# Peptides against a protein of PDB entry 8YR4: the designs that were tried, part 31

Target 1, 309 residues: chain A of PDB entry 8YR4
Amino acid sequence: PRGSPALQLVVLICLGLMGLERALNVLVPIFYRNIVNLLTEKAPWNSLAWTVTSYVFLKFLQGGGTGSTGFVSNLRTFLWIRVQQFTSRRVELLIFSHLHELSLRWHLGRRTGEVLRIADRGTSSVTGLLSYLVFNVIPTLADIIIGIIYFSMFFNAWFGLIVFLCMSLYLTLTIVVTEWRTKFRRAMNTQENATRARAVDSLLNFETVKYYNAESYEVERYREAIIKYQGLEWKSSASLVLLNQTQNLVIGLGLLAGSLLCAYFVTEQKLQVGDYVLFGTYIIQLYMPLNWFGTYYRMIQTNFIDMEN

## One batch from the design tools (peptide; made by RFdiffusion4, then SolubleMPNN)

Design b1_p10_7_s4 (from b1_p10_7, 5 letters changed)
Fold by OpenDDE base, seed 4:
Structure b1_p10_7_s4 (fold): chain B 309 residues (1-309), chain A 10 residues (1-10)
Amino acid sequence: as target 1 above (309 residues)
Amino acid sequence: SLPPSVESPE
């Protein structure tokens, strides 16, 4: 944002908060490990209480679940609202100015409502795409890389390799299955729009339908359109379940392999019980945002297509 | 249960 030093500062603060989220993603599992080790060693209450309090505070900052709903993420999202609005308005004005530069023949061939819909789709697509790339995709990839480095340095190269193979396979399958699924979703959306259009056209022609007593015929045509839609909806939904199950299986296999290896090293006294808990916690933490990766990839792909149109 | 990858409602 070249025109506002205040918005530039907000962008820098948001980038700093994103860096803090990455640090928290490493620190929270470490502190949880330390609690488990201190409990195992029957450490004095003062040390344990301080470590637990610190962990809970870090966990409040990080948040938990499929999207980090922690204080840092919420603060970042709040601060970004003004940047998003500035970017949206700037894109909207650029699209609007470009539409005014287009030939009269282009405008005469299109309805004003279609032109506005193209402008709104273009604006939403650009601003959405940037937000998903910066706040979801890039951070998730960074967390995976940080995880591989962390496990390779502090555990063993074998753990880093398991995480690498698991996440690489997960991402690859997510992309491939999402691209395959996109065909079903597009077919569904096209049929939904066609079904809605038929319903609107039938209702707008209500007097004509009444005049010909064609109500039963229009209802049957609408029913056939709904059945066709539901057949496509089922394919879309079933393909989503297949994606989710494939993702869950890959993570489950990675978690199994790594957990068995960690348990083995704990039995050999090379790792502590807390390290087993850390591994499981960290893998689950990486998995949470990855569940949305297929959605983000689809939204990115849709937004690129909507920008090309 | 991890929420399924909910298709963001359009």
Scores: peptide ipSAE 0.025, ipTM 0.693, DockQ to the pose 0.379
Fold by OpenDDE base, seed 3:
Order: C-alpha cells, then structure tokens, then sequence
Structure b1_p10_7_s4 (fold): chain B 309 residues (1-309), chain A 10 residues (1-10)
C-alpha cells in the first residue's frame, strides 16, 4: 500500500504470519510423530507431557486446516481487513475515475445501474482474485513444495516422488474436471435465468393470461422449464460428486502407496512407528486445502470472465 | 457464490 507505512507494516506482519503457518504445517506432524515414538518407547511422563503440551499449543496456533481456522490464521485475517479495505477502495476509485474518463457516447448508451454493476463486479473480481491467490492458492502450493522437500530429505526420495506424483495428478485432474464442470454450471445458470424470466413475464402479464384462461398453459410451460433446469442442475451436481470422488481416489492411491512403503520401512527398522503416522497425517493435512482448490480455480476463472465483460 | 463447502466432501 503506497502512502501508509502502518499498512505496509501490517502487510509484512501478515506475510510473517503466513510463513509461521507454513512452519506450523511442518512442525505439527513432527510433534505428533514424536508423541507416537515416545509412547512406543514408553518414555518418562515428563518428556511425554511436555511434547503433548507443545503439540496441542502448536495445533491451536495452526488450527484444523480449511474447516477450522487456527489462531495464526485468524490473526492474519483480522490484520488483513484494513489492507483489503484499502485495496478495494483504491480499485473502486480507479474504476470510477476510468468511468469518468470514458466518452459521453459510452455513458449515453448505458443505464446508470449497469455502469455501477460493472464497477462493483470489477472491484470485487480484482480484490477477490488477489485474496484467493495470495492467501489460498500460493500457500497451498507452497505447502505441497515444502512437503515434497521434507519427505525427500527426511524419509527417502521415493516418498517425495509419491507426494509429487499424487499432488501433480490431483491438481491436474482438479483443473481439468473443474473446467469441464464449468460448462455444465454455465448451462444451468443460463437455464435458471431463462426459467426466472418466463416466470416474471407470466406474472407481469397475469391479467392477459387470466383474460384468455391460459393459466394451465403457462403453468405447464413453467413446469417444462423447471424440468429442463433440473436436468442441468443434476449434471452440475453429478459433476461435483465426480470431482470429489476423483480427488478422493487420487489421495487414496497416494496414501496407499506411501503408507505401504512406510509400513515396509518400519518393518525393516529404517523408520519408526511415528513416521508412519506422520506420513498419513501430513498427506491428510495437504489434502484439506486442496479440496477447495477447484473452488478457487473456478472463482479465479469466473473473476477473469467478469473482468472481460 | 456457492459456499466453497459444497465442493468439499462433507
């Protein structure tokens, strides 16, 4: 943010908190591993109690991923409110200034309500896109990269390869299926708007419909439009289930391959029981934000389309 | 915007 050193400091603090979240995403599974190993070794209560207390504290800071916001994420979100407001206001003022620079001919051809809707969509699309990229997409990709590096260094290159292949396949299939699904969603939304327009037109002309005793005909036409909508809605919903199931299968295969390899290495005394638990916990932790990746991709794609209109 | 939760498996 140009011109406010206070907001620049807040941005730096938020970036620091994002770095802390990445560190917590590595530390939490490590401490959980250590608890399992200490329990397996029947370690003294003092060491176990300290490690458990430290784990619970780190888990409080981290939270439970996308379903539960941790203290660090909540603090980041709180501090970011002022930065988002500043950015939104700046984008809104830039769009407003640009609208005033447009020719009188452009303004005379458009209704004021349409111009305001374009401005609001433009502001929301830019600010939303930046927020999703910085706070959701980039951190998720960073956590995957950190995970690959961690497993490659501390386990074996084979674990890093499994995570790499699993996450690459997951991301690729998520994008491809989301793009495919977007066509069904657009068709559904178009039919929803058409069905709504028919209902509004019939209701606005209710006197004419009543004069001709055409109520049954209008109801049947509306029913046909609803059935057509529901057929498209079903395709949209079924495509979502297919996305979720595809994602679950890819993660399941990654978990299977990695868990079998961990179990083998534990049997060979190359890894500890806690390392098996770490792998499963870490993969599930990577999966949690990835479930939203299709949503973020769709939102990004929608925001780009809304900027072109 | 549909809540992102709809794309998360419940």
Amino acid sequence: as target 1 above (309 residues)
Amino acid sequence: SLPPSVESPE
Scores: peptide ipSAE 0.028, ipTM 0.701, DockQ to the pose 0.158
Fold by OpenDDE base, seed 2:
Structure b1_p10_7_s4 (fold): chain B 309 residues (1-309), chain A 10 residues (1-10)
Amino acid sequence: as target 1 above (309 residues)
Amino acid sequence: SLPPSVESPE
């Protein structure tokens, strides 16, 4: 970003965080291997517990299987919001200024194509929602139930309880935070529509704006509308990062509790080393589709509200 | 409406 040294520093920090994500992607498998080795060697509980705790902490920093929901990724995404907003605003103002240099004949011809694009977004949302419910939400809930049953039957009842509590808390917090976040999204969308309407009105009055040399005034008015939009967009995006981080924390706590308990039972020879690997793998597999659950729930709520109006 | 992909973890 040319012109803001603060945003340049944020870009450098984000690049540093991306480097840290790559380091975590190497370290997490190494620590996981070390746990398997320590379990195989029947290492003392203290050494094992420290290695497991360190692994879970690194996994919390990394996030899920892709790392997209990890603390480091969330922090990067959070910091990047201001850089994205600066870039978006600059591009939008350049496009808007250029549109005010174009001929009236170009403005009159475009009205029909933009209205069609709004209608297509509504219909695609409903069909997509039903598909997401049937093919993603229901299977994910089934996998959770199967997981609870599996761990309750083949492990100790404590594992089933940990998975149950973790997933119940995850789902509950996902719903609550998504409902809270919906307010920010609605405010953002309302301001986006208002900002777009102002741009359209300015461009429809292009001849009048040009006649009065008011181009600079309309550009500044559009800039103010974009800044107001970006204030709401930041709240929406920051609330998403908070959701993802809350989800990551809940899964991290479940993974910590279950991994420590599993490691303990392996030291007592009640479980095998393979069972530890299974537990960790299964929790990660459950986490991956659950990241989308907030998106699905929001889509459900949005489409229900859009169908009631 | 922002596409749902913007609010999913990429």
Scores: peptide ipSAE 0.026, ipTM 0.699, DockQ to the pose 0.110
Fold by OpenDDE base, seed 5:
Structure b1_p10_7_s4 (fold): chain B 309 residues (1-309), chain A 10 residues (1-10)
Amino acid sequence: as target 1 above (309 residues)
Amino acid sequence: SLPPSVESPE
């Protein structure tokens, strides 16, 4: 973005964070290997606990690799919102300005195309919802229940309790934060529709705009509407990053508590090194689909409301 | 690539 040194700095910071993510992708497996080796060698608890804590901290920063909602990825996504908005606004203004240069005959034929796009979104949402419920939500909940039962029976009741508390807190916070975010999304969508309506009105009155040479005025009015929209979009997107970071924190705490407890039981020879690997792998596998749970819950709510109307 | 937790725009 050539026009804002602040946004250029944000881009550089985001590139730096992408570099840090690559470093974490190497460090996390190294620390994990070191834990396995220390457990195999029956190393002293203090060294093991420090290495486990360091691993979990690095894993909290990483999340789950490329496309995961780790702290570094969330921070990058948060900082990138303003860069995306700047780029979007610039493209939208260029398109809008170009539309005012087009012939009247081009404007008269396009009323039909916008209505079709709204209808296609509604129908795809319902079919997508059923698929998300059956193939993602229900299996993820089943995997959680199976995990609680498995860890309670084969490890210790304490592991089942940690998984239960972690997943219950995760799901509860996901619902509560998603409901809170719905207010920001509704406000964003209302302002998007108002911004589109202004663009349509300006384009319908194209002859009048051309007669008065008011193209610059209509572009500035559209720019103001986009800036207002982007203020609401930022709240929506920032609240999503907050959701993802809250989810990452809850899983990080569960992973920390469970990994420390597992490491302790391995040092007491009650569990094997393989059991430590299993616990950490299973929790991370549960976390990956759970990142989308807020999205699924939202889609469920919206489609239920749309079916009641 | 794990898809980012992109909330689908409603």
Scores: peptide ipSAE 0.028, ipTM 0.709, DockQ to the pose 0.225; fails the geometry check

Design b1_p10_8_s1 (from b1_p10_8, 4 letters changed)
Fold by OpenDDE base, seed 5:
Structure b1_p10_8_s1 (fold): chain B 309 residues (1-309), chain A 10 residues (1-10)
Amino acid sequence: as target 1 above (309 residues)
Amino acid sequence: PLPDASEDES
């Protein structure tokens, strides 16, 4: 971003974090291999516990890979919000300024196209919701229940309890934080509509704006409305990063507790090395679709409200 | 609109 050294520094930090994500993508599999080898060799508990703890910490930093939010990805996304907002605002102001240079005939023809875009968003959300509920939410909840039953029956009651507590806490925090985020999203959407209304009013009065050479004044008024919108957008986006990081923390704690317990039972020869691999793989597989659960919950809540109207 | 994913707004 030209003109703000602070945002240039943020871009450099984000590039550094992307480099760290690439390093984690190599380190996490290496540490996982080392755990499997140490379990196979019946290594002393102290070395095993340190390697498991280090693996889980690295996995917490990494997340589940591409399309999952680890701590490093969340930090990158958080820092990137201001860079995205700067770029968006600059593009919006350039478009708006260019619209005021266009002919009256172009403005008269566009009234119909904007209404269609709002309607298409509503219809696609309802049809998408049913698909997300049936094909993602219900299966994910079923996989959690199946996992609790499986680990309780075939491993130990302690594993079933860890998965139950982890997933119950995850779901509860996801709902609570998503309901809290809904306030920020509603405020953002209200300000987006108000900002759009100002742009429409300015463009409807295009002849008057041109007569008074007030194009610069209308652009500045639109910039102020965008800055106010971006203040609310930042709260919405930052609250999402907080949700993702809270989810990552809960799964990280569950993975830590369960992986340490599994490693202990493998050391006592009550479980096999394959059981350790199974537990870690299964928890990660449960985590990946659960990342979208807050979205699905919000979409469900929004569409139920829209269907009651 | 990108789905407001709880994780994939990244």
Scores: peptide ipSAE 0.036, ipTM 0.768, DockQ to the pose 0.201; fails the geometry check
Fold by OpenDDE base, seed 2:
Structure b1_p10_8_s1 (fold): chain B 309 residues (1-309), chain A 10 residues (1-10)
Amino acid sequence: as target 1 above (309 residues)
Amino acid sequence: PLPDASEDES
């Protein structure tokens, strides 16, 4: 944000907090591994209690495991409110200034409510897209890269390869299936709008419908529109289940391959029991934000299309 | 808008 050094400092703090979240995503599984190893070794209570307390504190900072947002994420979100408000206001004022520069003929041809709706959609699309890119997409991709590097360096190149192949296949299938689903969703939304328009037109022409005793005809026409909508809704919902099941299968195969390989290396005494638990915990932790990736991708695409119009 | 893909297994 140009012009406010305070907001620039807040942006830098938010970026620092995002870096801290990435560090926590590595440290939490490591501390959990250490607890399992200390339990296996029957370590002294003092060492175990310190490691457990440190793990719980790191988990409170991270969040995610209990369905709760972590302290670091909440602090980032809180600090970002002022930056978002500044950005939204700047975009809104730019759109408003541009609307005032448009010809009188453009304004006379449009209803004031349509112009305001264009301004609000434009502001929401830009600010939403930037927020999803910066706070969801980029961090998730960074966590995957950090995970691949971590497993390649501290386990074996084979674990890094499994995570790379699993996450690359997951992302690719998520994109491809989401693009395929977008056709069904667009068809559903078009039919929903058409069904709503028919209901509104029938209700606005209520006197004409009564004059012709056409109530049964309008009800049957509305039923046919609902049945057509539900056929498209089923395709949209079934395609979502297919996406989720495909994602679950890819993660399941990656977890299976890596868990079997880890178990094998534990039997050969090359890895500890805690390293098996770390692998499973880390893969599940990488999977959790990826569930939303298809949603973010679709929202980004929609917001780009809404900005081009 | 409801997130499309992940139903929160909350």
Scores: peptide ipSAE 0.033, ipTM 0.737, DockQ to the pose 0.175
Fold by OpenDDE base, seed 3:
Structure b1_p10_8_s1 (fold): chain B 309 residues (1-309), chain A 10 residues (1-10)
Amino acid sequence: as target 1 above (309 residues)
Amino acid sequence: PLPDASEDES
């Protein structure tokens, strides 16, 4: 943010907190591994209690599970409110200034409500895109890279390769299937709008419909439009299930391959039981943000299309 | 926008 050193400091703090989240994503599985190893070795209660307490504290900072944000993420989100407001206001003022620079002929050809809707969509699109890129997409990609490096260094190159292949395949299939789904979603939305427009037109002309005793005809035409919509809705919903199942299969295969390899190395006494638990925990942690990646990708694509119009 | 039906099974 140009012109506010306070907001620049807040951005730096938020970036530092994002770095801390990445560190926590590595540390939490490590501490969980250490607990399992200490339990297996029947270590003294004092060492176990400190490690468990440290793990729970790190887990509180990280958060975890679908929809639960940790303390660090909540603090980042709280501090970012002012930066988002500054960015939103700056984009809104840029759009507003640009609208005032446009020709009188452009303004006379458009309703004021349409112009405001374009401005609001543009502002929301840019601020949404930036937030999704900075807080969801980039961190998720960073966590994957950190995971590949971690497994390659502390396990072996085969674990790093499994994570790399699994996550690359997951991301690629997520993108490809999401692009495929976007066609069905667009067709559904177009038919929804057409069905709604027909219902509104029939209701606005209700006197004419009554005059001609055409109520049964209008109801049948509306039913046909609903059936056509539901056929497109089913394709959209079925394509979502297919995406989710494809994602689940890819992660399941990666988890299977890596877990079998880890179990083998534990039997060979090259790894500990805790390392098996670490691998499974870490893969699940990488998977949780990736479930939303298709949604973020779609939102990015829709927002780019909404800026071109 | 409502979060699209979460890619997670609700």
Scores: peptide ipSAE 0.029, ipTM 0.733, DockQ to the pose 0.169
Fold by OpenDDE base, seed 4:
Structure b1_p10_8_s1 (fold): chain B 309 residues (1-309), chain A 10 residues (1-10)
Amino acid sequence: as target 1 above (309 residues)
Amino acid sequence: PLPDASEDES
């Protein structure tokens, strides 16, 4: 944000907090591994108690692994509110200024409510897109890369390869299926709006409908519109279940392959029991934000289309 | 827009 040094400092603090979240995503599994190893070795209570206390504190900072509920994420989100508001207001004023520069012919062809709706969509789209890119997409990709590097360095190169292949396949399928699904969602939303518009129009014309005793006819037309909507809704929902199941299958296969390989290396005494637990915990931790990746991709795609209109 | 995946696990 040019012109406010305070907001620039807040942006830098938020970037620092994002870096801290990435560090926590590596440290939390490591500390959990260390607890499991200390328990296995029957280590002295003092060492165990300090490691457990440190783990719980780091886990409180991180949250559930989604990054959404942790103290650091909440603090980042709180600090970002002012930056988002500043950006939103600036975009809104730019859109409003641009609308005033548009030709009288453009304004005469549009209802004021439509113009305001375009302005609100544009502002929301820009602000949403920026937030999803910076806070969800980029961090998730960074966590995957960090995970691949970590497993390649501290485990065997085979683990890094499994994570790489699993995450690459997951992301590719997520994009492809989300793009396919977007057609069904658009059709659903279009039919929802058409169904709502018919209901509103029928209700606004209720005197005419009563005059002609056409209430049963309007109800039947509305029912047909609902049935058509529900047919599109079902396709949208079923396509989501298919996406989620495909994602779950890919992660399940990656988890299976990596867990079997971990178990094998533990039996050969090349890895400890804690390393098996670390792998499973880390993969699940990577999976949690990835469930939202299809949503973020769709929102980004929708917001880009809404900005071009 | 409704979140796609997470309504059932929270």
Scores: peptide ipSAE 0.028, ipTM 0.712, DockQ to the pose 0.117

Design b1_p10_8_s2 (from b1_p10_8, 4 letters changed)
Fold by OpenDDE base, seed 3:
Structure b1_p10_8_s2 (fold): chain B 309 residues (1-309), chain A 10 residues (1-10)
Amino acid sequence: as target 1 above (309 residues)
Amino acid sequence: PLPPVSEDES
């Protein structure tokens, strides 16, 4: 970002965090291999417990794979919000200023396109919701139930309890934080619509604005509206990072408790090394679709409210 | 498709 050393530093930090995330992607499999080797060699519990704890900590920093954000990714996303906002605001102001130089015929065509885009977003959200409910929410809940039953029957009741508590806490916190976050999102959307309406009204009155040489004044009013929007957008985006980090923490605690318990039972020869691998793999598989659950829940709530009106 | 809760809602 030109003109802000602070934002340039943030970009460098974000690039550093991306590098760290790549290092974690290599380290996590290495530590996982080391756990499997230590379990196979019947290593002393202290060495195994430290390696498992270190693995889970690294996994917490990395996140649960392609569908989950780790602490490092969340921190990157959080820091990147200001960079995105700076870039967005700059592009929007450049477009807006350029549009005041364009002919009235262009403005009339854009209004129709915006209405169409709002309609398409509405329609796609409803269709997407039903698909997400049927193909993602229901299967994910089924997989959780199957997982609880499986671990309770084939491992121990303690494993089923850990999965149950972890998933229940995850779902509950996802709902509660998503409901809290919905307030910020609604405020953001309302301000986005108001900012867009101001831009449209200014551009429809472009002849009057040009007649009074008020172009700079309209650009400044639009800048103020964007700054107000970005204040609400930041709250929305920061609340999303908080949700993801809360989810990641619950996952990390569940993975830690279950992995330590599994490792302990393997040291006592009650479980095999393969069972440790199975537990970790199965938990990660359960968590991948759960990252979408907050999105699905929000979509459900939005569409129910829109159907009641 | 809506982005995952893990991705920035653009």
Scores: peptide ipSAE 0.031, ipTM 0.752, DockQ to the pose 0.189
Fold by OpenDDE base, seed 4:
Structure b1_p10_8_s2 (fold): chain B 309 residues (1-309), chain A 10 residues (1-10)
Amino acid sequence: as target 1 above (309 residues)
Amino acid sequence: PLPPVSEDES
């Protein structure tokens, strides 16, 4: 952010913490591998205890592999609050200033509550988009690339190829299915808003409804609107399950192919038992944030549309 | 934390 050296330093610290998360995503599986190998070799307790203690400490810093629950991620999120607030206020003031520059005809055609809602949506959309891109999308793509490089260098090139093909297929299907789902979600949200508006209009006209004894008619119209909503909700939810199952299938096939290949190389004494555990752990670790990728893509797409409106 | 995908559908 221009004008505050303190906030610039916080941004640099947050970028440094993001780099540390990427390093932890490689180191944690490596240390886990080393524990398995030391256990297999029946290594002395002192070496094992130090490696386990180091692993647990690194795992505490990393968290559950999603990055969201680790100490480093929590510290990054905490430090970023001030940067986000500064950005939000700046966007809000820019939108507010722009609204004041708009023609009187534009203002007379709109209700003040609609104008405020547009301003709030615009501010939230910009800040949300930036946060999702910087903290979720870019790190996930970086972890995939780092994973491909790591497996290509320290394993066989075949492992790097499996990860590449699996992740490329996963991302492609996630995008395509998410774009398809977006139509159902928009239809659902539009029908929800229409159903809610009908309920509000019926309640605001309560005296008229009571005068005509039309309560049963309004209830039936509301029921029909709910049934129509639930039909769209079911399509949205069913399409989400289909996305998740497709994602699970792709990761499952990648995990199967890579695990079988790793097991084969362990039987041929080209890899150690710890390397099998490393592969499985690393793939699962990549999968955890990828489950949210469809959500992040949807949020990004929604936020772009909300900024264009 | 971003709400799970299920809470953003509510």
Scores: peptide ipSAE 0.020, ipTM 0.671, DockQ to the pose 0.142
Fold by OpenDDE base, seed 5:
Structure b1_p10_8_s2 (fold): chain B 309 residues (1-309), chain A 10 residues (1-10)
Amino acid sequence: as target 1 above (309 residues)
Amino acid sequence: PLPPVSEDES
């Protein structure tokens, strides 16, 4: 971003965080290997517990990889919002300014193109919703239930309870925070429509704007509308990062509690090293699709509201 | 791949 040293610093911090993500992608498997080795060697509980806790902390920072949001990824995404907004605003203002430089003949011919974009969003949403419900939401809920049953029967009732409490808290917080976020999204969409309407009104009055040489005034008015929109967009995007981080925290706590308990039972020779690997792998596998559950819930809620109108 | 919950609001 040329002209803002603050945004340049944010870009450098985001690049640093991307470097940290790459380091975590190497460290997490190393710590995981070390846990497996310590369990195999029957190492003392204190060394094992410290290594497990360190692994879970690193995993909390990393997240589940591609499609999972760890703390570092959430922090990067949060900081990047202002950089994206700066770039978007600059592009939108350049396009708008260029539209005012175009010929009258171009403006008279393009009245029809705007209506098509609203229609394509509605139809794609309903068909996508059914597919997401059937192929992602229902299977994920089934995998959670199967996991609770499996861990309760084959490990111990305590593992089933940890998974149950973790997933119940995750789902509940996902719903509650998503409903809270819906207010910010509605406010953002209302301001987006108002900003678009101002651009349309300015372009419909193109002859008048040219007659008064008021292109700079209309561009500044559009800039103010974009800044107001970006204030609401930031609240929406920041609330999403908060959702993802809350989800990551809940899964991190469940992974910590379950991994420590599993490591303890392996130390007591009640479980095998393979059971520790199984538990950690299964929780991570549950977490990957659950990151999308908030989007699916939002899509469901939006499409139900759009079907009732 | 659908954008994570984070990208589908953009």
Scores: peptide ipSAE 0.030, ipTM 0.749, DockQ to the pose 0.137
Fold by OpenDDE base, seed 2:
Structure b1_p10_8_s2 (fold): chain B 309 residues (1-309), chain A 10 residues (1-10)
Amino acid sequence: as target 1 above (309 residues)
Amino acid sequence: PLPPVSEDES
């Protein structure tokens, strides 16, 4: 944000907190591994209690696994409110000034409510897209890269390769299936709008419908429109289930391959029991934000299309 | 449970 050094400092703090979240995503599985190893070795209570307390504190900072947002993420979100408000206000003022620069002919041809709706959509689309890119997409990609590097360096190149192939296939299939689903969703939304428009038109022409005793005909037309909508809704919903199942299958195969390989190396005494638990925990931790990636991709695509209009 | 990829058009 230009013009406010305080907001620039808040942006830097938020970026620092995002870096801390990435560090926590590596440290939490490591501490969990250490607990499992200490339990396996029957370590003294003092060492175990300190490691467990440290793990719980790191898990409180991270969040995620408990179904709650972490303290670091909440603090980032809280600090970002003022930055978002500044950005939103700046975009809104830019759109408003541009609308005032448009010709009188453009304004006379449009209803004020349509102009305001265009301004609000434009502001929301820009601010939404930026927020999803910065806070969801980029961090998720960073966590994947950090995961690949970590497994390649501290386990074996084979683990890094499994994570790379699993995550690359997951992302690729998520994009491809989401783009395929977008056709069904657009068809559903178009039919929903057409069904609503027919219902509104029938109700606005209520006197004419009564005059011709056409109520049964309008009800049957509305029923046919609903059946057509439900056929498209089923395709949209079934395609979502297919996406989720495909994602689950890819993660399941990656987890299977890596877990079998880890179990094999534990039997050969090259890895510890805690390393098996670390791998499973880390893969599940990477999967949690990825489950939303299809939603973020769709939202980014929609917001981008709304900005082109 | 993470909500499924909700088609939440917010």
Scores: peptide ipSAE 0.026, ipTM 0.715, DockQ to the pose 0.308

